# Designs tried in a protein design run: peptides against a protein of PDB entry 8OXM. Part 290

Target 1, 371 residues: chain A of PDB entry 8OXM
Amino acid sequence: FKAEFRLAGGVNLPKIIDCVGSDGKERRQLVKGRDDLRQDAVMQQVFQMCNTLLQRNTETRKRKLTICTYKVVPLSQRSGVLEWCTGTVPIGEFLVNNEDGAHKRYRPNDFSAFQCQKKMMEVQKKSFEEKYEVFMDVCQNFQPVFRYFCMEKFLDPAIWFEKRLAYTRSVATSSIVGYILGLGDRHVQNILINEQSAELVHIDLGVAFEQGKILPTPETVPFRLTRDIVDGMGITGVEGVFRRCCEKTMEVMRNSQETLLTIVEVLLYDPLFDWTMNPLKALYLQQRPEDETELHPTLNADDQECKRNLSDIDQSFNKVAERVLMRLQEKLKGVEEGTVLSVGGQVNLLIQQAIDPKNLSRLFPGWKAWV

## One batch from the design tools (peptide; made by RFdiffusion4, then SolubleMPNN)

Design b2_p26_5_s1 (from b2_p26_5, 12 letters changed)
Fold by OpenDDE base, seed 3:
Structure b2_p26_5_s1 (fold): chain B 371 residues (1-371), chain A 26 residues (1-26)
Amino acid sequence: as target 1 above (371 residues)
Amino acid sequence: EELRKRAEEILKELEEERKEEEERLE
């Protein structure tokens, strides 16, 4: 292991460690806490299953629709290494890393990432109307630049086009799979982009099964489809390739309903898979950067086990699990807001929900919905 | 059916890997 580590962005501040393999190759490793590794590992397996479903279907296979997975390697009882995709960068690092971020480089006269965050934090406790107005002002003065990622990395026009297509497909696949699984906490540090493939790698999978909706500031979007995410698709935006890839992914997911329900049912009732949102985790996920210094909640797992009256917790847990399964079944049937939608109708609704500035303005400022 | 069976196999492999991990931790 190299003596130097980088902090990955995100709440759990995972340590990126460069290790030299026995083959003499340097590999980046992400060191996370135990609980995060379990959640990530389980979700990687679900993603592998989804990839198997997508690979079996001719239409999704032809489109090379896959969700990127990474190997979780347990190192110890309390730590593990994610075999990090060498050559990935957080989209937030590329876009909004201080003065070197793409926004500052390409839009030097726009608001800084800090100014945007400050403006949104100032309205965090205000009305939805005030949040919307400030969000629109922020968006007007913080224009998307993520198109430049592929332009910087892929100078050959044919390669650039192929990589932009790979990116668009990756966003589509991960968005739909993520929606089906109810993945939350899709902030710009929890989404990596592969600098070689232009595919997204979703990390920090600890907010699943719509548990983002029970956060102190509820998640209001089905997936991250912010202006920079859309800008990376190029001039077609959410239309054409993205929409078609979402529809084909959703079609495979809906046609695999029984399999997906069975998998998720086993995972929900797995006593070792803590998918439930707890108040401490919720507070931690939505802490202000200024408040991060004092509250290291040592999630001592040990102290919480003893005091929970088993019976009331089991009943509450079972009711939450049942509700998650019911909602998953609804999604897989195309039931949205009590109405059965076609695949195209469902995908359209999800896209509209994800790009709606009213929904985006309501998100926690740390999610950076303007990026 | 084959997909369900493969899901059950993967879930079983997951449960076995977890048991082997628990047994290695004892």
Scores: peptide ipSAE 0.019, ipTM 0.473, DockQ to the pose 0.013
Fold by OpenDDE base, seed 4:
Structure b2_p26_5_s1 (fold): chain B 371 residues (1-371), chain A 26 residues (1-26)
Amino acid sequence: as target 1 above (371 residues)
Amino acid sequence: EELRKRAEEILKELEEERKEEEERLE
């Protein structure tokens, strides 16, 4: 370990530590403090298993469908070491950086990211109709620019085309795997893009098993497929490569039902794996930017007292776990809203749900569904 | 019981992969 560390920024002030491996290679490590990296570690293992399933299938293997993983070593419930995804950038940083974001560079006459957020926050407590109208106004005046990521990074047209395909495949795999695991919508800062591969890396996996649906502002999309995510795919958008890769991924997931159910059942009942949504976590995930100032969690509150009312909590936990397993089984059977769908029908429904501006307008404004 | 055994095998594979990842981070 080098004695010097860098701050990556953000509320938890994660420390980037440069480590020299036994191979003499420098590796950047992200040390997150005050964050439970065990959930991230467990989800990375599940992603590796999903990757194994995808590699066993000829159609997904030929398409190189993988969810990008990163190494996570949880040191404690409140600390861990991440392999920092070197050569990645948060899509939110590329798109909506305050100084030189792609929206500001390519669309200087559009609304600022701040104006968009303000408009959507003003309607956060209003009707779905009012949210939809304001979201449509925001979308009209904040046009997608994520296509420029590949255009800026890959100047050779052949390389650009290959990288755009790699991106599209990565989005497809992550979307379907994320739907199966119930990751829901992903904040734009929690999606990294690799500047060399154009593949996505999902970080901060604190919402899984559809726990996003029990947030104060419930998730309304199966995965993040916002306008910029789609614009990165190029002119075909969700049609063609993306759809086919989603269908092939879903086919593998549905054909692996027993394996996936068994894995998730084990994880849900693992006493070391806290996947449940708690009120504090819910508040943290949907904090308003204005509320970020005061709640320094000085709460050294002893985690001991929460263990006492175990029996009623355990019955509630078991019912939630059972419900998650039932819903996972439904997904893997193609049961959507009580109807059994084909792989193509299910994927189509999920895509339509994810791109529906009515669903997007209902999301928590902090997650920037217009980006 | 067979599901549990398969779950234990899967957990063991996950734990071995985790150990290999921990050893790669040391």
Scores: peptide ipSAE 0.021, ipTM 0.533, DockQ to the pose 0.013
Fold by OpenDDE base, seed 2:
Structure b2_p26_5_s1 (fold): chain B 371 residues (1-371), chain A 26 residues (1-26)
Amino acid sequence: as target 1 above (371 residues)
Amino acid sequence: EELRKRAEEILKELEEERKEEEERLE
């Protein structure tokens, strides 16, 4: 390892360490602390399986529909080495960095990212109506700029068009796969963009199987399809390429029902894979600035679980696992809100849910639904 | 245990097909 490290962007300030392998090759490693990298490792394996299913299908293969994966080496429950996705940047760092973010550069008269966050935090405990009104005011005064990512990085028009297409395909594939797996916590620091491929890399995969719905502020969208995410697709937005790629991804997922159910069932009952939402994790994900002072580092998660009767924990776990499997089976059958939908109908419903400003306004302010 | 074995078999088949498809692209 080199003695020097760089900080990656993000709340947890993960350390980028350059290491020289035994082969003499320099590799960048991301050292995450405090995150359960086992969850990331398991979800990367699930993404690899989804990619294989997508490669087997001629239509998804021709469209190069893949979810980007990275190598994870878990060292402990709270430490591990991620292969750093070289040439990636958090979309939040590009968009809303306080010093040189794209919103500040292209929209200097709009609200600052801080002003938007402050306004949404002020209404966090208010009615859904008040949240919606303030969210609409924030959105009116904070206009999308993510179209400029591809324009800045890809100066050749043919390359620019190809990379915008790669971005749109990556958003579609990751959105549908993420929905099927119930992937949550898709805030702007947990989504990286590759500066060479324009593909998205999803990190911090600890909120899966719709466990985001049991957070103190429940997640109300199936995936991140916010205004900047849509702006990155260009003038067609969610129509055309994005919708078709979602439909083709969903078709492959639905046709792979038995395989996906079997895989998820094994993962849900793997004692090494803690997918359940615990109160400490929920507090960490939705931490208020006021609550930073009381998290004494000494409460091992192990000490609080030991006080519940083993029988009640096991019965509660089994009931949650069964509910997750039932909901996964419904999704793979196209059952939404008790109605069986076609692939096109299901994808349309998910897009409408993801772009609905009423759903977006209800999200935790840290998710930054206006970005 | 049987589910785990079946998932490991599915994973192995998926990885073998991935290798065969990589070898066809080279």
Scores: peptide ipSAE 0.020, ipTM 0.531, DockQ to the pose 0.017
Fold by OpenDDE base, seed 5:
Order: sequence, then C-alpha cells, then structure tokens
Structure b2_p26_5_s1 (fold): chain B 371 residues (1-371), chain A 26 residues (1-26)
Amino acid sequence: as target 1 above (371 residues)
Amino acid sequence: EELRKRAEEILKELEEERKEEEERLE
C-alpha cells in the first residue's frame, strides 16, 4: 500500500488507495467505510451472469453488449474493498461540477446546477402539475451538453464515432438489465463513465428489485434516460442503435427466463443478502443534501437490535419476495400493465416511460432528472 | 435448498462457459 490516499467525492468519502500487486502492477482500490458492499458484490455476480447470457447470443456478442463490472471484496457488513476503475469519472462530476462542469463551460448563460436544484426543491411538496411546469422551465434553461464528453476525449473523428457507439451500447445494455433487476437510485453520482472506453459503470447497487418504487418519493422511470444521457448518443438519440441494442438485450433476457428466475429466487431467500428497503435506508437515500458542504452528522444508527419479532417478519418477507418474483416473471414474459407486449413493444414502452417529462418531474430532486 | 443447489449448478455452468470463452479469446 502507498502511504498516499485520495478522496473520491461523495457523501461517504471513499478512500482511493494504490496497491502494488505481486505482479508489480499498480492497482487502485476504493475503500468504502459505510455502505453494505455485500449487496454490490451480489449484484456484480448477477451482472456477470447477464454478461455470459449476452456473450452466448450471436447478435448481442457481435454488438459487444456488456455491463461493466467491478470486483468487490466485502471485509465487513459496512466495509470492503472495491476495485477502482482507473480512468472513470462520475457523470455528475463531468456535467455539473460546481467549479468547471460541462454545463457551465458550454452553456454559461443557462441556469446553474444549484439554481436548477433549488427550483425543484421549492416545488418538492407541491402538486404534480406545479412540479411539471417548474421542471419544463428548468429544462428550457438547462440544455444538454453530454455530447461534448466524447468530443473532448476523442479528437480523431473515427475514434469519436466508435466511442459514441460504445457509449450508446453500454447505456442500452445497462438500462435493460437494470430494468429487469429493478435497479433504482440511478442518480448522476452512481453512474461512472470510462474516459478511455466511453462505457458506463453502475455503482451503489443498494436499491434493487423495484424497491425504489416504495421510497417516500417513488421512482417513476424504469432507468436513467435523461436529456444528457440521450445527448451523449448523438443526433439519432434513442432511435437506431440504442433502440436496437435494447431490443436485442431484452430478447436475450426474455429467452433466459428460467435461468434468471432461478437465480433471483435464490438471492431473494439468501439470509445474507438484505435487498429489502429499510425505512432508515429510505430516509438516508432521500435526505442526502447534494450540497457536499453540509456534513450532516451521519446518524450513527446505533445497533438498536430492533429485535424484529421473527414470526411476523417472516410472513411479510415471504410475501414481498413472492411479489418481486411475480413481477420479474411478468417483465420476462413482456407483461406490462396487464398486456403481453412484443420485445419491440416492451422496449418502446420503457423508452417512452423513461423520457416522459411527467415521470421525470415527479422524481426526488436529488435524482437530478433535468441532467 | 434444491433451488440453491440448482442456482449453484447454473452459476457453475455459466462460469465454466465464461472460462471456455475467455480461453477462446486468448
């Protein structure tokens, strides 16, 4: 271990440590001290299985459809070592960094990220109509700039085009697999982009199996497909490459129904895998002031062993697990709102839900639906 | 227990096929 450490940004202030392997190679490792890395570790294993399913299919293999995974070594319930993806940056840091974010550099006359946040926080307790109107005003005065990521990093036009294609494929694969697994909390700090590959790395996998829908402010989108995410795809946006990659990913997932159901069933009943939303976790996720400046004292949730009376909890747990499995089976059959859809119909519905400004305006302000 | 065993078997088959595909890419 080198004596020098860097802080990665964010609420948990993870430490980046440089390790020299027995092979003489330097490897960066992220040490998280507060998050349950067991959930991330389990979800990385599920992503690896999804990658294997995608490699078996000729059409998804030819398109190089993969989810970027990272190695997680849990050391305790609250600590572990993550393999740090060297040369990754949070999309939020690139887009909306307070000092020199891409929005400030390319759109200096637009609203600041802080002004957008403030406007959406002011209407957080208002009607859906008022939220929609303010969200549309914010969106009009905060135009997407994520196209400039590939333009800054890839000066050669041929490389630029290939990297934009890699980005679009990564968004498509992670969006569909994330939807199938019910992955939530996809805010701009939980999505990293690789500066060399232009592929996305999803981190902090603590909201899965649609548990984002039971948050105090429920999640209203199947995945993050906001204006900047779409702008990074270039002129075609969600049409062409993105849609086709979503359809091919969904086809592989639907054809792997038995495998995916069996795996998820085992994970849901694993006593070591806490996927259920705790009220304290829900409060923590939606009370995070995005302003890095207020060190809210992390309530040491004292280990009040809530001696959850074992008997009433088991019946409630089993009913939630059964409901999750039923909903997963519906997704894998293409059942949406009681109707059986084709792969193209299902993917189209999900895209429309994800880009709908009415759905986006209803999200928690800390999700930054205008980015 | 049977579901766990079947998932462990599926995981093992998936990991063996991943190794065979990695060995084919090398």
Scores: peptide ipSAE 0.020, ipTM 0.547, DockQ to the pose 0.017

Design b2_p26_5_s2 (from b2_p26_5, 9 letters changed)
Fold by OpenDDE base, seed 5:
Structure b2_p26_5_s2 (fold): chain B 371 residues (1-371), chain A 26 residues (1-26)
Amino acid sequence: as target 1 above (371 residues)
Amino acid sequence: SKLKEEAEKIKKELEEEEEEEEEEEE
């Protein structure tokens, strides 16, 4: 174990620990709290199932469409280690690190990440119109730079191109599967990029089944498709490769409806998998201090076992689980806003929803929709 | 500046070639 640990942003401040294996290889390990590890472990199993479905289809197999998964290793009843692929970095660390972030290096005259954050916080309680106007001003003065990730890592033009394609395919696959599963909290610290493969690794999978829509500031986008995410795809942006890979992924998901419904039903009724949004979790997710201020871990989360009376909770839980299954079935049928869409029509609607500045301006400021 | 413009041009040509290859594979 190295003496230095980095804090990835979040509740149970996940400690990134560099470990030297018995083989002499350095491996990054993330130490998280108990509940987050269970949620992450369950969602990794769902991603492995989705990868199995994608590998069975000829079109998605040719395109190598996969979601990057990580191994959860339980260390104790209260802690575990996530083994990450060596050479991953949070996209937020690359883009908006205060000292050496790509925005500061390539766009030194743009607004700082802090100035953008402050402007969006000042309008957090304002009208949607005021939020939209300030978001457009922020976006005008904070231009995307994520294209430089592949340019810095891959100096050979042919390798650079192959890696940009791998990135675009990874964004497409994870966006569509993330939408089907209703994955939320997709802020820039919860998405890692592999510095060797250019593939994305999604972490902190505790907001699933559209539970992000019931947050105090509801999530208004199906997945993260912000300007820097799009800039990493190159000049075609969301057209060409990204759109086609989304459509082929959506086709496999829709054709696998029975399998996906059966898996999600088992998970929703698993008493060990707490997917429901509770008020404390909701408060915590949207009160994250936006600055890397040294939150001393006040370890005094008193285990107030809120002995919620079991009987009234079970009926409310079952109704929420049924509603989640119904909405999943609608997505897998292409039912959006009461209309049945083709695969291309559904993917197009999702892309338009994800890139709409009106939807992006309504997100919680800590989601950093301008990045 | 010029090296960056040439790199952006080569990038555009390579993107057009892969769109053609992906359209031939569909």
Scores: peptide ipSAE 0.013, ipTM 0.406, DockQ to the pose 0.170; fails the geometry check
Fold by OpenDDE base, seed 1:
Structure b2_p26_5_s2 (fold): chain B 371 residues (1-371), chain A 26 residues (1-26)
Amino acid sequence: as target 1 above (371 residues)
Amino acid sequence: SKLKEEAEKIKKELEEEEEEEEEEEE
């Protein structure tokens, strides 16, 4: 093990450790806490099953619609190493790195990522109208640049076009699967892009089953489809390839309703899979940079066995699990806001919700909805 | 453990139906 660690970007500050294997090869490894690794491992299994469903269907198979998975390697009962996908970078690192980020390189006269964040943090407790106005000002002065990722990495025009399609397909598949599983909006550091395939890898899967809607600042989008995510698709944006891949993915998910419900039911009742939102997790996920300094590791607070009456917790948990299953069943039936939609109608609604600047302006500023 | 077993079972049921669908397309 090298003594050097890098903090991976992300809410949970996962440590990237460079490990030299017995073969003399350097491998990057992501070190996370025990519970985060279990959540990620469980969600990777669900993604594998979704990939199996997508491989069976001729229309999704022909389009090579897959959600990228990564291997979780348990090191101990309390620690594991994610085999880091070699040749991936966080999209947030590419876009908004303070030194050499694509926004600074391609748009040097735009607002800095810091200026955008500051403006949105200043209005965080303000009205929705005031948030929307400031978000629109930020967006006018912070133009998308993610198209340059594929242009920098793929110099051959035919390869560039193929990789842009692979990116668009990966965004579509991960968006629809992520919506079905209720992953919601994703922090820009929790979405990796493969520098060779242009496919996305979603990490830090600790928010699932729409638990992002019960955060102090609730999520307002079904998935991350911000302006830079759309800019990476090229001139057609959300139209054409992206929309069709979303529709085909949603068709497979809706036709696999029984399988998906059975899988999720098992997950929800697994005592080893803590998917529920707790106040500490909510605080951590929406922590302000100013509040990071005051959370001293005084988590030496005694394991006071709050003898939570096992009966009242179990009943409250079961009612939350039942509501999650009911909402999943609604999604898989195309029930949105009490109306049954076609696949095309449902996908259209989700895309419109995800790109609506009114919804984006209401997101937690730490998640950078303008990127 | 149980989730892994049920996920492996569902994955296996899913692999068996893929083999049946591939045999029907040939």
Scores: peptide ipSAE 0.007, ipTM 0.405, DockQ to the pose 0.021
Fold by OpenDDE base, seed 4:
Structure b2_p26_5_s2 (fold): chain B 371 residues (1-371), chain A 26 residues (1-26)
Amino acid sequence: as target 1 above (371 residues)
Amino acid sequence: SKLKEEAEKIKKELEEEEEEEEEEEE
């Protein structure tokens, strides 16, 4: 280990440690000290299983549909070493960095990312109608720019096209796999883009199995398909390649129902895999930047051994696990809102839900649904 | 004009890649 560490940008200020391998290669490792790296490690294994299913199907294999994975070595419940995805940048860093973000560079007359966040925070406790109106005003004055990522990185038109396609395929695969696993909406800092492949890497997998729906501000989208995410696909947006790749991914997932149910069942009942939403985790995920200052580190988490009767916890846990499994089974059968849909019908519904500005306007403002 | 020509070219390249993907499925 080098004695030098760099702070990665992001909510959790992860420490990047440069490690020299036995092969003499420097590998950047991300040391997260506050995140449940076990949850990330388990979810990476699930993604590898999904990738194995996708590689077995000819159509998804031809399209190279894969969810990008990274190595997680959990050292403890709260600490571990992530193999840092070298040559990746958070999409939020590219888009909305305070100094040189793409929105500021390409749209200097639009609202600043801070102005957008402020406007949406002001209406956070307001009606859905007021949230929608302000969200539409924000969106009107904060136009998408993520198309410029590939244009800046790939100057050759043929390479640019291939990389935009790889991006679109990566968004499709991660969206559908993310929906099946109930990852929900993803903070813009928790989606990395590979600067060489244009593929997405999802990090900080602390919300799974639709636990985002039980947050103080519940998620309202099946996955992140915000305007910048769509803008990165280019002119076709969610139509063409994205839709087809979603359909082919969903088909493989639905055809793998028994395997996916068995895997998720094992994980839900694994006592070492804390997937359940707790109030502290919920508060952490939906902290206001202003509330970060008041959380004095002095809450010794040790003293709230609330002797919740083990029996009531176990019954509540089992009931939540059963509901998660039932909902997963419904998803894998194409059951949406009590109706059985075709793959195309289900994918269409999910896309429409994900891009609906009414759903986006209801999201937690900290997750920046306008980006 | 140039952006529209590039957009039409990209659209055509996408349609050709879709046709090639469909022809590889037959």
Scores: peptide ipSAE 0.013, ipTM 0.451, DockQ to the pose 0.175
Fold by OpenDDE base, seed 2:
Order: C-alpha cells, then sequence, then structure tokens
Structure b2_p26_5_s2 (fold): chain B 371 residues (1-371), chain A 26 residues (1-26)
C-alpha cells in the first residue's frame, strides 16, 4: 500500500488506496468501510449473468448493451476492497461539487446545489403538493448541464457522438436491468461515469428487490432518469436511442424469465446474502443531519434478541421472498398495475414514472431528484 | 455563440444519421 490515500466522492468517504500487487503493478483499490461488499459482489454476479443474456441476443449484442461490472474482494462482512474503475468519477462530483461543479460553472446564476437541497429539506415533512411546488421552483432555477460532460471530455465530433451513444445505451441497459432487479438508492454518488468510455458504473447495490419502497421515505421511481441524466443523452433525450435500447433490453429480460427467476430465487434464499431492509440500514440511508446528533454511541449491539420467535422471523422472511419473486415474475410478464403490457408499453410506463415530477418530488432529499 | 449553434446542428445531423443507421440495422 502507498502511504497516500485519496477520498473518493460520496457520503461514506471511501478511501482510494494505491496498492502495489505482487506483480509490481500499481492498482487503485476502493476501500469501503461501512457497506456490505458481499451484497455488491452478489449483484455484480447477477449483472454478469444479465450481460451474458444480452450478449446472446443479436440486437442487444450489436448495440453493445451491457451493465458495467467491477471486481469485489470482500475482506469481511462490512469491509472489502473494490477494484476501482480507474478513470471513473461520481456523476454528483462532476455536476454538484461545491466549488467546481458543472452547474456552478455553466449556470452560475442558478440556485446552488446547497440551496436546492435546503429548499427540499425544508419541505421534507410537508404535503406532496408543497413538495411538488418547491421541487418545480428548484427545477426552474437549477437547469441541467450534464451534456457538458461529453463535450468537455471528447473534443472530436465523431468520438463525442460515439461516447454520447455509449452513455445513452449504458443508461438504458442499467435502467431496465436495475428495474428488473429492483435496484434502489440510485443517488448521484452511487452512479459513476467512466471518463474514457462514457459508460455508467453503478455502485453500492445494497438496496435491491424493491426494498427502497419500504424505506421511511419510499422510492417512487423505477430508476434514475432525472433531468441531468436525460441532458447527457443529447437533444432527443429519452426518445430514439434510449427508448429503443430500453425496449431491446426489456425484451431480452422478458424472454429470459425462467433463468432470471431461478437465479433470483437462489439468491433470495442464500443465507450469506442479506438483501432485506433493516431499521439500521434504513436510518443510515435516510439519515437526517438532525439525527446525527442523537446517535449516542450507546447503541450497543445489545443483542436485543428480540426473540421474535425464530419461526415468525423465518415466516416473515419467506413471505417477503415470495412477494419479491411474484413481483419479479409480474415484471418479466409485463404485468404493471394488474395489466399486461407489451415491451413498448411497459418501457413507456417506466419512463413516464421515472420522469414524473410528482414522483421525483416525493423522493428523499438526499437522492437529489433535481439533479 | 455561432460555434454552439454549429455544434448543436452537427449534433442534430449525427443524431439523425444514427437513427437512420439503427433503423437500417433492424
Amino acid sequence: as target 1 above (371 residues)
Amino acid sequence: SKLKEEAEKIKKELEEEEEEEEEEEE
């Protein structure tokens, strides 16, 4: 290990450590100290399986539709080493860094990222109507700038176009695969962009199988398709390439129903894979600045063995796992709100849900739905 | 700026060409 470490962007301040391998090669490693890297490792295997399905289909293979994966080496239940994707940056660091973020550079007269967050935090406990009004005011005074990512990185027009395409395809594939797997917590620090490929790398996969819907502030969108995410796609936005790539990805997922159900069933019953939402995890994900002061260190892990009878825990777990499998089967059949949809109809519904400012305004302010 | 308008025009032309290439590949 080098004596120097860098902090990666994000709430958890992951440490980037340069490691010298036994081969004498320097490798950047991300050390996460609080996240269950086993969950990330399992979800990376699921993404590799989804990529295998996408590579078997001619249309999705031609379009190079893949979800980016990374190597996870779990060291313990709460610590491990991620092989860091060299040349990735959190989209939040590019967009809303306090000093040099793209919003401040390109839109200096808009609200600051801090002002936007403050306004949304002030209405967090208010009605959905008040949240919507303030969200619309924030959105009006915080215009998207993510188009400048590709323009800054790729000066050649043909390369710029190819990279914008790669970005759009990456958003589409990750959105649909993420929806099928019920990925949550897609905040701007959990999505990295590769500065060379323009592809997205999803990290912190600890909210899966729609467990984001049972958070104290439930997740109301199927994936992140916020205004900056759309702005990165270009002038067509969610139409053209993005929609087509979503449809082709969804088609492959639906045609792979039996395989995906079998995989997810094995994972749901894996005793090493804790996918269930717990109150401590929920508190951590939606922690308010006000709640940091009351976390006295005297949460001893007193084994409050809440002797919830092992039978009642197991029965509750089994009922949750069964509901997850049933909902996954519905998604893979195109069943939305009790109606069977075509691939195009299902993708259209998901896009509309993801871009709906009413859904976006209801999200936890830490998710930064205005970005 | 004229350069921004030209970049947006080239951008649109390339988006139209890609939509045509994707329609020809289907």
Scores: peptide ipSAE 0.014, ipTM 0.432, DockQ to the pose 0.128

